# Ledger of designs, part 74: peptides against a protein of PDB entry 5ZKO

Target 1, 44 residues: chain A of PDB entry 5ZKO
Amino acid sequence: SASNPRKFSEKIALQKQRQAEETAAFEEVMMDIGSTRLQAQKLR

## One batch from the design tools (peptide; made by RFdiffusion4, then SolubleMPNN)

Design b2_p24_4_s1 (from b2_p24_4, 13 letters changed)
Fold by OpenDDE base, seed 2:
Structure b2_p24_4_s1 (fold): chain B 44 residues (1-44), chain C 44 residues (1-44), chain A 24 residues (1-24)
Amino acid sequence: as target 1 above (44 residues)
Amino acid sequence: as target 1 above (44 residues)
Amino acid sequence: KKREERAKLAEQKRLKQLEAEEEA
């Protein structure tokens, strides 16, 4: 059975979406760290 | 409470691990596509 | 926004290239 090219493109698209979501989650963590550092500096 | 730098470093490490796992999964998908293409070419 | 748009556009182009390489 000809491996459905649409299924591979779909798999790639899903993996790219996951990578983008993980990047966004990483940026959120970095923002939280940054905000916490600023708060700690303001309390000193 | 001093935001535990260990907790932030742990969050960053976990996010980096997830990004690496998603990259590995993407590479696996690309290998599967490559192998399927080679098989299709061999059958032609 | 411009970085995300550029990334999306690059990805769409890559998907189109992969689709074109798969039809060839």
Scores: peptide ipSAE 0.222, ipTM 0.660, DockQ to the pose 0.060
Fold by OpenDDE base, seed 3:
Structure b2_p24_4_s1 (fold): chain B 44 residues (1-44), chain C 44 residues (1-44), chain A 24 residues (1-24)
Amino acid sequence: as target 1 above (44 residues)
Amino acid sequence: as target 1 above (44 residues)
Amino acid sequence: KKREERAKLAEQKRLKQLEAEEEA
């Protein structure tokens, strides 16, 4: 009774990949903020 | 020593918005799967 | 690396659960 299991699984996998990419981009922004703060502390 | 806190806050806000949009898109996919399964059960 | 590995493992388990739920 599974009409297009492969298509739904693929949609879910794509959506989860996108969520992981957005999480990685958020972590990169937070790392950039952290590095900027550390550099500002070294200059004081 | 806060170079562009406004720009960082804006980047974080934009990234949080993207994460929320991706979560909503995932919930829509899951709802579509659920509705398809319910329709298949009604046809049996 | 531990967070990414945990996320990948959780996603693989979820995919396997969806595949198993679809064969049922």
Scores: peptide ipSAE 0.231, ipTM 0.667, DockQ to the pose 0.048
Fold by OpenDDE base, seed 1:
Structure b2_p24_4_s1 (fold): chain B 44 residues (1-44), chain C 44 residues (1-44), chain A 24 residues (1-24)
Amino acid sequence: as target 1 above (44 residues)
Amino acid sequence: as target 1 above (44 residues)
Amino acid sequence: KKREERAKLAEQKRLKQLEAEEEA
């Protein structure tokens, strides 16, 4: 069965999209930590 | 509410794990492409 | 916005390169 290489390109695109979404979620977590640290410093 | 720093460290660890899993899935797709190309060359 | 836009544009270019390598 000729594995349709267009199917691989699509899989790669979907995988890269997912990696970008996971990176964005990580950046959001890091922003929340940074904001919490800044708030804690303002309360001291 | 004291945002428990342990909750942030746990969130970071989970996000790093997800990023590693997504990287592994991408590497698997790339291996499949490489294997398909090698098989196509053997059939020529 | 600029980082995301550059990432999307780079990804689209990479996808086009993979499609072109596939047709060769």
Scores: peptide ipSAE 0.231, ipTM 0.665, DockQ to the pose 0.054
Fold by OpenDDE base, seed 4:
Order: structure tokens, then sequence, then C-alpha cells
Structure b2_p24_4_s1 (fold): chain B 44 residues (1-44), chain C 44 residues (1-44), chain A 24 residues (1-24)
């Protein structure tokens, strides 16, 4: 298949977007854990 | 919701798996680009 | 901070390599 550089750049951009979304989802999970721990500490 | 540590550990494990899969997909894209460039060079 | 700076620098270098390779 003809190496369309534009198609590779698009694939890379999409992959970077997915990696950023997965990083954000990880940070959200960590914040939820932190918030739950803080709430549990306030209830003690 | 009761912080079930098992549920948090499971969420973290799933997120780490996703991050690893996204990294592997990125490496695959980079290999495909490299292979396509090498093929284009051989055709010149 | 130092981990984030290394990650950003690595990503910038990677982007620059991809751009240079697209121009080549």
Amino acid sequence: as target 1 above (44 residues)
Amino acid sequence: as target 1 above (44 residues)
Amino acid sequence: KKREERAKLAEQKRLKQLEAEEEA
C-alpha cells in the first residue's frame, strides 16, 4: 500500500489521543480512590 | 459506596492493562511506518 | 516534576523525529 505519510501522521495522532485519554482515565481512577480514602478518614 | 479495595485494585489493573495495550499499538504503528519506509527505499 | 519533564522531552523528541522522517 502506498505509504501515504498523511495516513501515518493521522494514525500517530489518533494513537496519541488514545494514550492521553487512557492517562486521563487513570488519573480519574486515582482521584476516585483518593476521594474515597478521604471520605473514609472523615467518617472515622 | 464502600471502598472495596479489591474493586480499586481491579480498576487499577485494568487501567494498567489498557495503557500497556495502547503502548503496544503505538509500537506497532511505528514498526509499520518503518517497514513502509524501508520498502519505499528498496523500490527506489 | 522531573518525571513529567522527562516524559514531555521524550515525547517532543519523538514528535520531532516523526516530523523529520515525514519530511525525508
Scores: peptide ipSAE 0.195, ipTM 0.656, DockQ to the pose 0.067; fails the geometry check

Design b2_p24_4_s2 (from b2_p24_4, 15 letters changed)
Fold by OpenDDE base, seed 3:
Structure b2_p24_4_s2 (fold): chain B 44 residues (1-44), chain C 44 residues (1-44), chain A 24 residues (1-24)
Amino acid sequence: as target 1 above (44 residues)
Amino acid sequence: as target 1 above (44 residues)
Amino acid sequence: KKRKERAELAEQKRLKQMEAAEAA
């Protein structure tokens, strides 16, 4: 069914938000890995 | 707390999967928009 | 009322998108 262009734009905006949140979550994981590596180096 | 490197790799893999799923969902929305536009052109 | 609520929700989503993009 032809979703209203307004509904498409809202759906696109929501999807872009989800992608940005997933990217931020990925960067958080990478930062935690980096911090753990630095901590391991300091304790060596 | 130092999450096991095994847990980090698993977390990264899961996050990459989520990003791919979100990208696929975005492409689906864009395809639906494209199909709606083509349908509107055929009916004109 | 529903149109105003939808606009506020859209603005909140946009703000959250900007925060997520800045955190990236």
Scores: peptide ipSAE 0.216, ipTM 0.681, DockQ to the pose 0.040
Fold by OpenDDE base, seed 2:
Structure b2_p24_4_s2 (fold): chain B 44 residues (1-44), chain C 44 residues (1-44), chain A 24 residues (1-24)
Amino acid sequence: as target 1 above (44 residues)
Amino acid sequence: as target 1 above (44 residues)
Amino acid sequence: KKRKERAELAEQKRLKQMEAAEAA
């Protein structure tokens, strides 16, 4: 059906969005870790 | 607190797992698209 | 009408992908 390509494009777009959100969440976690380490260094 | 490094390592591990799962889900979607296209070609 | 609505939804999802990638 001619509707399949559009549905596939929507699936790809949603999946790429999820991947980007997970990457951003990972970077946020790494920033939090880095900030905590820097704070600990300032107290020494 | 000495428990923080372990908790951070757990956070990193969980986030890496989520990223890998999202990548696998993307590959599955792409495989389904490829299979559908191949089937359509076989019918032509 | 339904075809246009689906296209607009796909475009919105693409925009959200770009926003999430920019936030990373």
Scores: peptide ipSAE 0.238, ipTM 0.686, DockQ to the pose 0.024
Fold by OpenDDE base, seed 1:
Structure b2_p24_4_s2 (fold): chain B 44 residues (1-44), chain C 44 residues (1-44), chain A 24 residues (1-24)
Amino acid sequence: as target 1 above (44 residues)
Amino acid sequence: as target 1 above (44 residues)
Amino acid sequence: KKRKERAELAEQKRLKQMEAAEAA
């Protein structure tokens, strides 16, 4: 199949976007955990 | 709210799984591009 | 037209990648 470099570049860009979104979601989860732990420590 | 460490560990595990799946999908896309480029070179 | 549309879509996806990376 003719390697349509524009289709591949689009596929790469979409996949890189997903990776960045998953990284951001991971950091948000870790912040929530950190915040909850800090709140629990303040109540002790 | 009581930090249920089991619930947080599950949330982290699910997020790590998603990151691994997105990494694998990226590698598959890059392999497809590499294969297509190699095929195009063989036909030249 | 279809070539331009694909290029614009690829640029938009790249922009969203940069925004998501900045938010991370």
Scores: peptide ipSAE 0.244, ipTM 0.693, DockQ to the pose 0.024; fails the geometry check
Fold by OpenDDE base, seed 5:
Structure b2_p24_4_s2 (fold): chain B 44 residues (1-44), chain C 44 residues (1-44), chain A 24 residues (1-24)
Amino acid sequence: as target 1 above (44 residues)
Amino acid sequence: as target 1 above (44 residues)
Amino acid sequence: KKRKERAELAEQKRLKQMEAAEAA
């Protein structure tokens, strides 16, 4: 039925949101690594 | 301390795994949409 | 009413996706 396309659109939107949240969490980890390296360089 | 690089590597590996799992889940949703469209075409 | 509520929730999820992509 034509109701399936709308349900699929909602499912895609939810999945894309989760992917974006996982990308943001990855970038936070990379920022923490970068900050730690910068601090270690300043203490030398 | 030198223990930080190993801990960061583990954190990056876990985050990359989560991103890959979310990508696989997205591809499954897209496959279900494709299969539904193909079935609808065969029934016409 | 229930169809309108579902459309609004779908739009909010899309907005949150855009915000998360911008923060990333």
Scores: peptide ipSAE 0.231, ipTM 0.681, DockQ to the pose 0.025; fails the geometry check

Design b2_p24_4_s3 (from b2_p24_4, 17 letters changed)
Fold by OpenDDE base, seed 1:
Structure b2_p24_4_s3 (fold): chain B 44 residues (1-44), chain C 44 residues (1-44), chain A 24 residues (1-24)
Amino acid sequence: as target 1 above (44 residues)
Amino acid sequence: as target 1 above (44 residues)
Amino acid sequence: KKREERAKLAEQKKLKQMEAELAK
C-alpha cells in the first residue's frame, strides 16, 4: 500500500539518519585501513 | 583494535552493500511520494 | 576521498529532491 503523506517527513528524517550512520561506518572502515597500513609501514 | 587486513575487502564489500540498500530505501520513499501524489491528482 | 565526496554530494542531492517533493 502507498505510504501516508503525513509520515513522509518522518521517513525522510529517518533516511537522513541512516545515511549519516552509513557514512560514519564507511569512514571508520577507511580509518582502519589507513591505520593498518601505517602500522605495517612502521614494522618494516 | 585495528581490523584484520585480510578482512578489509569483505568490510568494503559489506559497506557497499549497505550503501546500495540505503539508496534503494530512498528510492522507495520517493516512489511512495510520487504514487501518493498521482493518486491524489486522480481523485480530484 | 574523491569517491566519498561524490557519494556525499549525491546523497545531499537526493535529500534535497525528497524535501522538494514534500513541498509540492
Scores: peptide ipSAE 0.202, ipTM 0.680, DockQ to the pose 0.165; fails the geometry check
Fold by OpenDDE base, seed 4:
Formats: structure tokens, C-alpha cells, sequence
Structure b2_p24_4_s3 (fold): chain B 44 residues (1-44), chain C 44 residues (1-44), chain A 24 residues (1-24)
């Protein structure tokens, strides 16, 4: 049915979006670690 | 502070787990698409 | 194999970034 390809395409697009959001969250955590270390170095 | 490295390590571990779960969900979606296509071919 | 290799390469890059940030 023509509806199935569209629904699958939508599911793939949503899953790719989630993976991008999880990647962005990882990058944010890494930035926070780097920032915290830099701040700790400045306070020494 | 020694507590910060542990908290960051925990955040990274949790984020890696989330990324693994999202990868597993993507693989499940791809399996469902493959199965549906195979079933549609058998019904033709 | 190519997906596993890409996943391993992505994980290795991620680990290297983590190690680089942990070494600062």
C-alpha cells in the first residue's frame, strides 16, 4: 500500500532526528566538561 | 573537585547508553521495513 | 561490516574527543 512507504519514510526521518538530538546532547556534555576544566584552570 | 570527574563520567556513560538504544531502535525500524517489503513481494 | 566499521569509527572519534577533553 502507498501509505506504508510514506509511514516508513516518516519513521526513518524521526529516528534520524532523534540520533541527531542525541549527538547534540553528547556534544553539549563534552562542551560542559571542557568549560568546567577551563574555569577550574582559571581559578587556580 | 574529585566529584566532578565522576559526575561527568556518569553523564557520558548515560549518553552512550542512549545512543546505543537509539541505534537499536533504528535497526528495528530497518528490519520492519525489510520484513514488510519481503512480505509484500510474497503476496504478489 | 561497513555499518559496523562506521559505528566503530564514530565511537573511536567520540572516545578520542573524550580522552582529549579529559587530558586538559
Amino acid sequence: as target 1 above (44 residues)
Amino acid sequence: as target 1 above (44 residues)
Amino acid sequence: KKREERAKLAEQKKLKQMEAELAK
Scores: peptide ipSAE 0.129, ipTM 0.639, DockQ to the pose 0.093; fails the geometry check
Fold by OpenDDE base, seed 5:
Structure b2_p24_4_s3 (fold): chain B 44 residues (1-44), chain C 44 residues (1-44), chain A 24 residues (1-24)
Amino acid sequence: as target 1 above (44 residues)
Amino acid sequence: as target 1 above (44 residues)
Amino acid sequence: KKREERAKLAEQKKLKQMEAELAK
């Protein structure tokens, strides 16, 4: 099957988008943990 | 709200699992591209 | 060199994290 370079570029672009969305979700989780720890320190 | 360390560990574990699954998907895309390129070279 | 390696590893881990959340 003739490897359409355009279809590979689309697959790579979609995968990069997925990577960006998951990093954002990871950063959100880490910020939530950090914020909760800071709040717990302020309340002591 | 009392930061339950157990709940944070669960969130981190879930996030690490997600990261592993997407890495596997990325590796699959890269293998598909590599295989197609190799096949195209053999057919020339 | 160790800071650059940590930065690259952190970036790779970030990329891996992004890929896995979209798979769910």
Scores: peptide ipSAE 0.216, ipTM 0.698, DockQ to the pose 0.055; fails the geometry check
Fold by OpenDDE base, seed 3:
Order: sequence, then structure tokens, then C-alpha cells
Structure b2_p24_4_s3 (fold): chain B 44 residues (1-44), chain C 44 residues (1-44), chain A 24 residues (1-24)
Amino acid sequence: as target 1 above (44 residues)
Amino acid sequence: as target 1 above (44 residues)
Amino acid sequence: KKREERAKLAEQKKLKQMEAELAK
């Protein structure tokens, strides 16, 4: 059915969105680690 | 605080789990595409 | 294949950076 290619393209788009969200979440964690390190350095 | 490394390690573990789930979802989509192609070939 | 390999390599580098930052 011709609906399958569109549904697959939609699934691929959703997968790319998830990957972007995971990347953002990872960058947030890295920023939190960096900020914590900076705070620890300021307290020394 | 020593609690931060544990929380960061937990966040990393959750991130790895999400990546595994995303990979599984991608593989499922690819399998569905493959099966659809095979079905279309059988109908020819 | 080459795109997937580049994506995996980028992810592995990112994870390795995170692990290295946690070790400090």
C-alpha cells in the first residue's frame, strides 16, 4: 500500500527527532557536569 | 557533593537505555520495510 | 553504512567524553 512509504518516512522523521532530543539531553548533562566542576573550582 | 557523580552515572545509564530503545525502534522500522518489500515481491 | 558508522563513532566519542568528565 502506498501509505506504507509515507508512514515509514514519518517513522524515520520521528526517529530523527528522538535522536535530536537524546543529543540535547546529553548536552544538558554535560553542561551540568561542567557547571558543577566550575562551582567546585570556585569553592577552592 | 559526592551524590552528583552517582546522579550523573544514573543519567548516563538512562541515556544508554534510550539509545538502545531508539536503535531497536529503528531496526523494527527497517524490518517492516523489508517485510513489506518481500510481500510485494510475492504478489508479483 | 558509512553514515551509520559515522553516527556510531560520533556517539561513542560523545559517551567517552562524558565518561572522561565524570572521572574528574
Scores: peptide ipSAE 0.149, ipTM 0.646, DockQ to the pose 0.176

Design b2_p24_4_s4 (from b2_p24_4, 16 letters changed)
Fold by OpenDDE base, seed 1:
Structure b2_p24_4_s4 (fold): chain B 44 residues (1-44), chain C 44 residues (1-44), chain A 24 residues (1-24)
Amino acid sequence: as target 1 above (44 residues)
Amino acid sequence: as target 1 above (44 residues)
Amino acid sequence: KKKEERAKLAEQKKLKQLEAEEKK
């Protein structure tokens, strides 16, 4: 079956979206850690 | 509540794993596209 | 109706990708 190039472009687009969402989630985790560290420093 | 540094390290580790899995999935999609293109060239 | 819903979902995904690229 001729693999539809349009289906590949859709898969690539979906995968790029997932990677962006995972990057945003990572940045959120790092921001939470940074905020917690800053709060701990203010309490010392 | 003192945010448990152990919980942050676990969150970071899980997020890094997800990013690696998403990268591998992207590489798989690109490999499938490459293989399909090569097959189409062999049939010409 | 299912074809139109699929088109709207594809357009929304494209918009989110453009927003993610613009934020870089």
Scores: peptide ipSAE 0.163, ipTM 0.650, DockQ to the pose 0.085
Fold by OpenDDE base, seed 5:
Structure b2_p24_4_s4 (fold): chain B 44 residues (1-44), chain C 44 residues (1-44), chain A 24 residues (1-24)
Amino acid sequence: as target 1 above (44 residues)
Amino acid sequence: as target 1 above (44 residues)
Amino acid sequence: KKKEERAKLAEQKKLKQLEAEEKK
C-alpha cells in the first residue's frame, strides 16, 4: 500500500533529527570541556 | 579542581550512551522497512 | 509561543531531511 512508504520516510526523518540533536549535544559537551581547559591554562 | 575531570568523563559517557541508543533505534527502523519490502516481494 | 515555534522548526527540519534524501 502506497501509505507505507510515506510513513517509513517520516519515521526515518524523525530518527535522523534525533541523531542530529544528540550529536549537537555531544559537541556542546566537548566545547565546554575545551573552554574549561583553556581557562585553566590562562589562570596559570 | 580534581572533581571536574571525573564529572566531564561521566557527561561524555552518558552522551555516548544516548548516541548508541539512537543508532540502535535507527537500525530497527531500517530493518522493519527491509522486512516489509521482502514480505511484499514474497506475496507477489 | 515557544512550543509552537519549536514545532514549526522541527517540521521544517523534517522536510529538509526528506528533500536531502530524495536528492540522493
Scores: peptide ipSAE 0.170, ipTM 0.638, DockQ to the pose 0.027
Fold by OpenDDE base, seed 4:
Structure b2_p24_4_s4 (fold): chain B 44 residues (1-44), chain C 44 residues (1-44), chain A 24 residues (1-24)
Amino acid sequence: as target 1 above (44 residues)
Amino acid sequence: as target 1 above (44 residues)
Amino acid sequence: KKKEERAKLAEQKKLKQLEAEEKK
């Protein structure tokens, strides 16, 4: 099927957004871990 | 909250899995685009 | 209605990506 170049561009766009969202979620998890470690260090 | 180190490790593992799945989906989209371009070139 | 909603969602997603790419 002549998958419209426009539809491919839309799929690539959607996929790049998902990757960015997953990266942001990973950064949030890392921030939470860092904050927890810092709090644990302050309590010692 | 003392988010259990085990829970952080689990969250990181889950997030890495999601990132890998999103990467695989991106590669699939790129493969489909490449295949479509190749087919269009063969039809010319 | 579902087709139009998907189109608007796709357009908003494209805009957010352009903004995310510009912010890097």
Scores: peptide ipSAE 0.187, ipTM 0.660, DockQ to the pose 0.031; fails the geometry check
Fold by OpenDDE base, seed 3:
Structure b2_p24_4_s4 (fold): chain B 44 residues (1-44), chain C 44 residues (1-44), chain A 24 residues (1-24)
Amino acid sequence: as target 1 above (44 residues)
Amino acid sequence: as target 1 above (44 residues)
Amino acid sequence: KKKEERAKLAEQKKLKQLEAEEKK
């Protein structure tokens, strides 16, 4: 369905926000893994 | 109930899946924009 | 009130996008 250009800009903006939130969530997961590995090394 | 993946590998896999789904949704939006532009050119 | 709330939400979304672009 032909969505209006204003609706395209809104959809693109929403999608960029979601991508940023997903990137932040990925970074958080990677930091949690790194912290857990570092703690495991300190216990050896 | 949001089941928190206990395993880091499962958390990473879930996050990669979300990123792929968000990329596909972005590509769909861009394809809709491209199709609308092409249709507008054919009407000229 | 509902129009103002929608405008504030749109502005907050725009700010989050700018912060995400600056971090790249």
Scores: peptide ipSAE 0.165, ipTM 0.651, DockQ to the pose 0.031

Design b2_p24_5_s1
Fold by OpenDDE base, seed 3:
Structure b2_p24_5_s1 (fold): chain B 44 residues (1-44), chain C 44 residues (1-44), chain A 24 residues (1-24)
Amino acid sequence: as target 1 above (44 residues)
Amino acid sequence: as target 1 above (44 residues)
Amino acid sequence: SAAAKEEAERRKLAEQQEQQAAAA
């Protein structure tokens, strides 16, 4: 059976989307930590 | 309320684990594509 | 065309990924 390059490209695209979503989730976590630290400093 | 640095470090660690798992999943996808292509070439 | 529809969906997915990367 011939390879299905369209199906491979779809699989790669979906995986790259997941990596981007995980990066965004990491940045959200770091932003929350940064915001919390900044707020704590302002209250001192 | 005081910041909880242990909870922040735990959140970062969990997110880094997820990023590593997504990287491993990407490598698996690429390996499957490579294996399929190699097998198709051997059958020609 | 089924091929044109598939290409459009792939393009739409790529644009969504680019938007996520730009927001990061």
Scores: peptide ipSAE 0.194, ipTM 0.668, DockQ to the pose 0.027
Fold by OpenDDE base, seed 5:
Structure b2_p24_5_s1 (fold): chain B 44 residues (1-44), chain C 44 residues (1-44), chain A 24 residues (1-24)
Amino acid sequence: as target 1 above (44 residues)
Amino acid sequence: as target 1 above (44 residues)
Amino acid sequence: SAAAKEEAERRKLAEQQEQQAAAA
């Protein structure tokens, strides 16, 4: 049934979105760490 | 403070875990799609 | 190919979702 391919495409797209959200969250964590290090360096 | 580096390492590790979990979920989705296609082929 | 069009649409949807996630 043609319904299955469409549903599969949607499921894949949603999963790719989740992966992108996790990547963005990782980048935010790394930015926070970088900012903290930079501040610590400036205060020395 | 030496406390920050340890907390950073933990935060990074947890985020990497989440990325791995999302990858595993994606692989499961792809397996389900593959299985469905295989069944459809066998029933033809 | 119909399959190529379907794949392209799926890619476009995923890309839009990725852009939204990166902007959040």
Scores: peptide ipSAE 0.212, ipTM 0.677, DockQ to the pose 0.037
Fold by OpenDDE base, seed 2:
Structure b2_p24_5_s1 (fold): chain B 44 residues (1-44), chain C 44 residues (1-44), chain A 24 residues (1-24)
Amino acid sequence: as target 1 above (44 residues)
Amino acid sequence: as target 1 above (44 residues)
Amino acid sequence: SAAAKEEAERRKLAEQQEQQAAAA
């Protein structure tokens, strides 16, 4: 059925979006950790 | 506070787990697409 | 062409994902 390629493309695109969001969330976590460490160093 | 490194390590570990789960989900999607395409070829 | 529209939409979505990755 001709609908399959479009639905697959949509599924792939949504999955890639999710992976990008997870990467962004990871980078945010790392930034927060970095900022916390820097603040801890300043308080010493 | 000594609790920060442990909490950060836990946060990183959870995020890495999530990224691995998203990768596995992507591979499953690709396998399903591959199987569907192969079946469509056999029915021709 | 329906195929050309599908490719264009895929490219647009990929570009949005790249922008999200670059903003991180």
Scores: peptide ipSAE 0.202, ipTM 0.672, DockQ to the pose 0.032
Fold by OpenDDE base, seed 4:
Structure b2_p24_5_s1 (fold): chain B 44 residues (1-44), chain C 44 residues (1-44), chain A 24 residues (1-24)
Amino acid sequence: as target 1 above (44 residues)
Amino acid sequence: as target 1 above (44 residues)
Amino acid sequence: SAAAKEEAERRKLAEQQEQQAAAA
């Protein structure tokens, strides 16, 4: 098939965006865990 | 809320799985691009 | 082309998100 560099660049960009979103979601999870641990320490 | 380490560990595991799946999807995209480029080179 | 502009904006957004993830 005719190479469509525009379509490939778009596909790469969208995939990189998705990876960044997944990273942000992971960081949010870790922040929530960290906050919970900090609260647990305050109660001890 | 009571710390539920099982729920947190599950949430982390699921998020890591999602990240791995997104990485695999990215690698597939890159493989397809690489294959297409190789084919284009053979035709030149 | 409107499609080309949309693609450029999508790429720009993706690059911004990647930069944010790299800085975190």
Scores: peptide ipSAE 0.211, ipTM 0.683, DockQ to the pose 0.022; fails the geometry check

Design b2_p24_5_s2
Fold by OpenDDE base, seed 2:
Structure b2_p24_5_s2 (fold): chain B 44 residues (1-44), chain C 44 residues (1-44), chain A 24 residues (1-24)
Amino acid sequence: as target 1 above (44 residues)
Amino acid sequence: as target 1 above (44 residues)
Amino acid sequence: AAAEREEEERRKLAEQQEAEAAQA
């Protein structure tokens, strides 16, 4: 029974890591969009 | 130039969908952990 | 059955992380 809490905490940690990675990927996409917009403005 | 905003919105939409799916997966993991904990308590 | 489900979910979690890493 003591092994289950540790496995639960491990699953939660892995899922939190994924959520952080997805957030970082979103931020990267938004930065790329922002950079492209800035470049497009500089070319006008 | 008008094609870029649409592609940006599409990328954002896809990323938001992924984040929502990751959140749902996290909630599912937490429900399963909760259910397992409840079952373990009932056996005790 | 609960332990098997827990292992399967861990496997699915790892597979989803691998899929994310492959898209980066």
Scores: peptide ipSAE 0.210, ipTM 0.676, DockQ to the pose 0.021; fails the geometry check
Fold by OpenDDE base, seed 3:
Structure b2_p24_5_s2 (fold): chain B 44 residues (1-44), chain C 44 residues (1-44), chain A 24 residues (1-24)
Amino acid sequence: as target 1 above (44 residues)
Amino acid sequence: as target 1 above (44 residues)
Amino acid sequence: AAAEREEEERRKLAEQQEAEAAQA
């Protein structure tokens, strides 16, 4: 059925969005660590 | 404080685990699509 | 203050994992 390709494309798009959100969360974590380290360095 | 490096390491480890789980979920989606396509091909 | 912020960030991360798992 011709409807299956569109549904598969949507499933892939949703999964790619989730991976992008997960990557953004990782970058936020790394930025927090970097900021905390920079703050600690300025207090020395 | 010397406790910060260990906590940062734990945060990074947890985030890496999430990214691995997300990658596994993506691979499962792709396998489902592949299996469905293979099944459709065998029915022709 | 730094320890409290780190615990809050860990809690937010866990909450995001639970929300993502609930959508699967």
Scores: peptide ipSAE 0.194, ipTM 0.666, DockQ to the pose 0.051
Fold by OpenDDE base, seed 5:
Structure b2_p24_5_s2 (fold): chain B 44 residues (1-44), chain C 44 residues (1-44), chain A 24 residues (1-24)
Amino acid sequence: as target 1 above (44 residues)
Amino acid sequence: as target 1 above (44 residues)
Amino acid sequence: AAAEREEEERRKLAEQQEAEAAQA
């Protein structure tokens, strides 16, 4: 059925969005770790 | 407190695991799309 | 304060995993 290519593109787009959200969450975690280290250095 | 580096490493490891699971889910989606396309080609 | 922040961050990470599993 000719509608399959469009539905597949939507499925791929949703999965790519999910991967981007996971990347953003990882960057947030790394930023929090970096900020904690910077604060600990300032207090020493 | 000296325990912070180990806990940060654990947090990073958990986040990397999640990203790997998302990658596996993406590969599964792409495999399903590929299989569907192959079946459609065999029926033509 | 650092230990509480780390526990909260671990909780946020777990909550993000649950939210993602709920969207699947």
Scores: peptide ipSAE 0.202, ipTM 0.673, DockQ to the pose 0.051
Fold by OpenDDE base, seed 1:
Structure b2_p24_5_s2 (fold): chain B 44 residues (1-44), chain C 44 residues (1-44), chain A 24 residues (1-24)
Amino acid sequence: as target 1 above (44 residues)
Amino acid sequence: as target 1 above (44 residues)
Amino acid sequence: AAAEREEEERRKLAEQQEAEAAQA
């Protein structure tokens, strides 16, 4: 049944979207940590 | 206060763990798709 | 300010885990 390839591609696309969202969240955390470090350096 | 670096490292560790879990879930999806393709090839 | 940001970030991480669990 040829319907499975479309469902698989959709499943892959959703998983890739989730991975991209997790990566963006990680980058936001790292940016906040970087900003905090920069602020701490300015106060020293 | 030196407690912030530990909390940041813990946060990074948790985020890396989540990224690893998402990667494993993606690999599982890809393996399932690969197995389905292999089965479809064997039946052709 | 650093403690408030840490709490907000912990809240954001928990919210992201909940959003991920809701999408599963």
Scores: peptide ipSAE 0.198, ipTM 0.675, DockQ to the pose 0.051; fails the geometry check

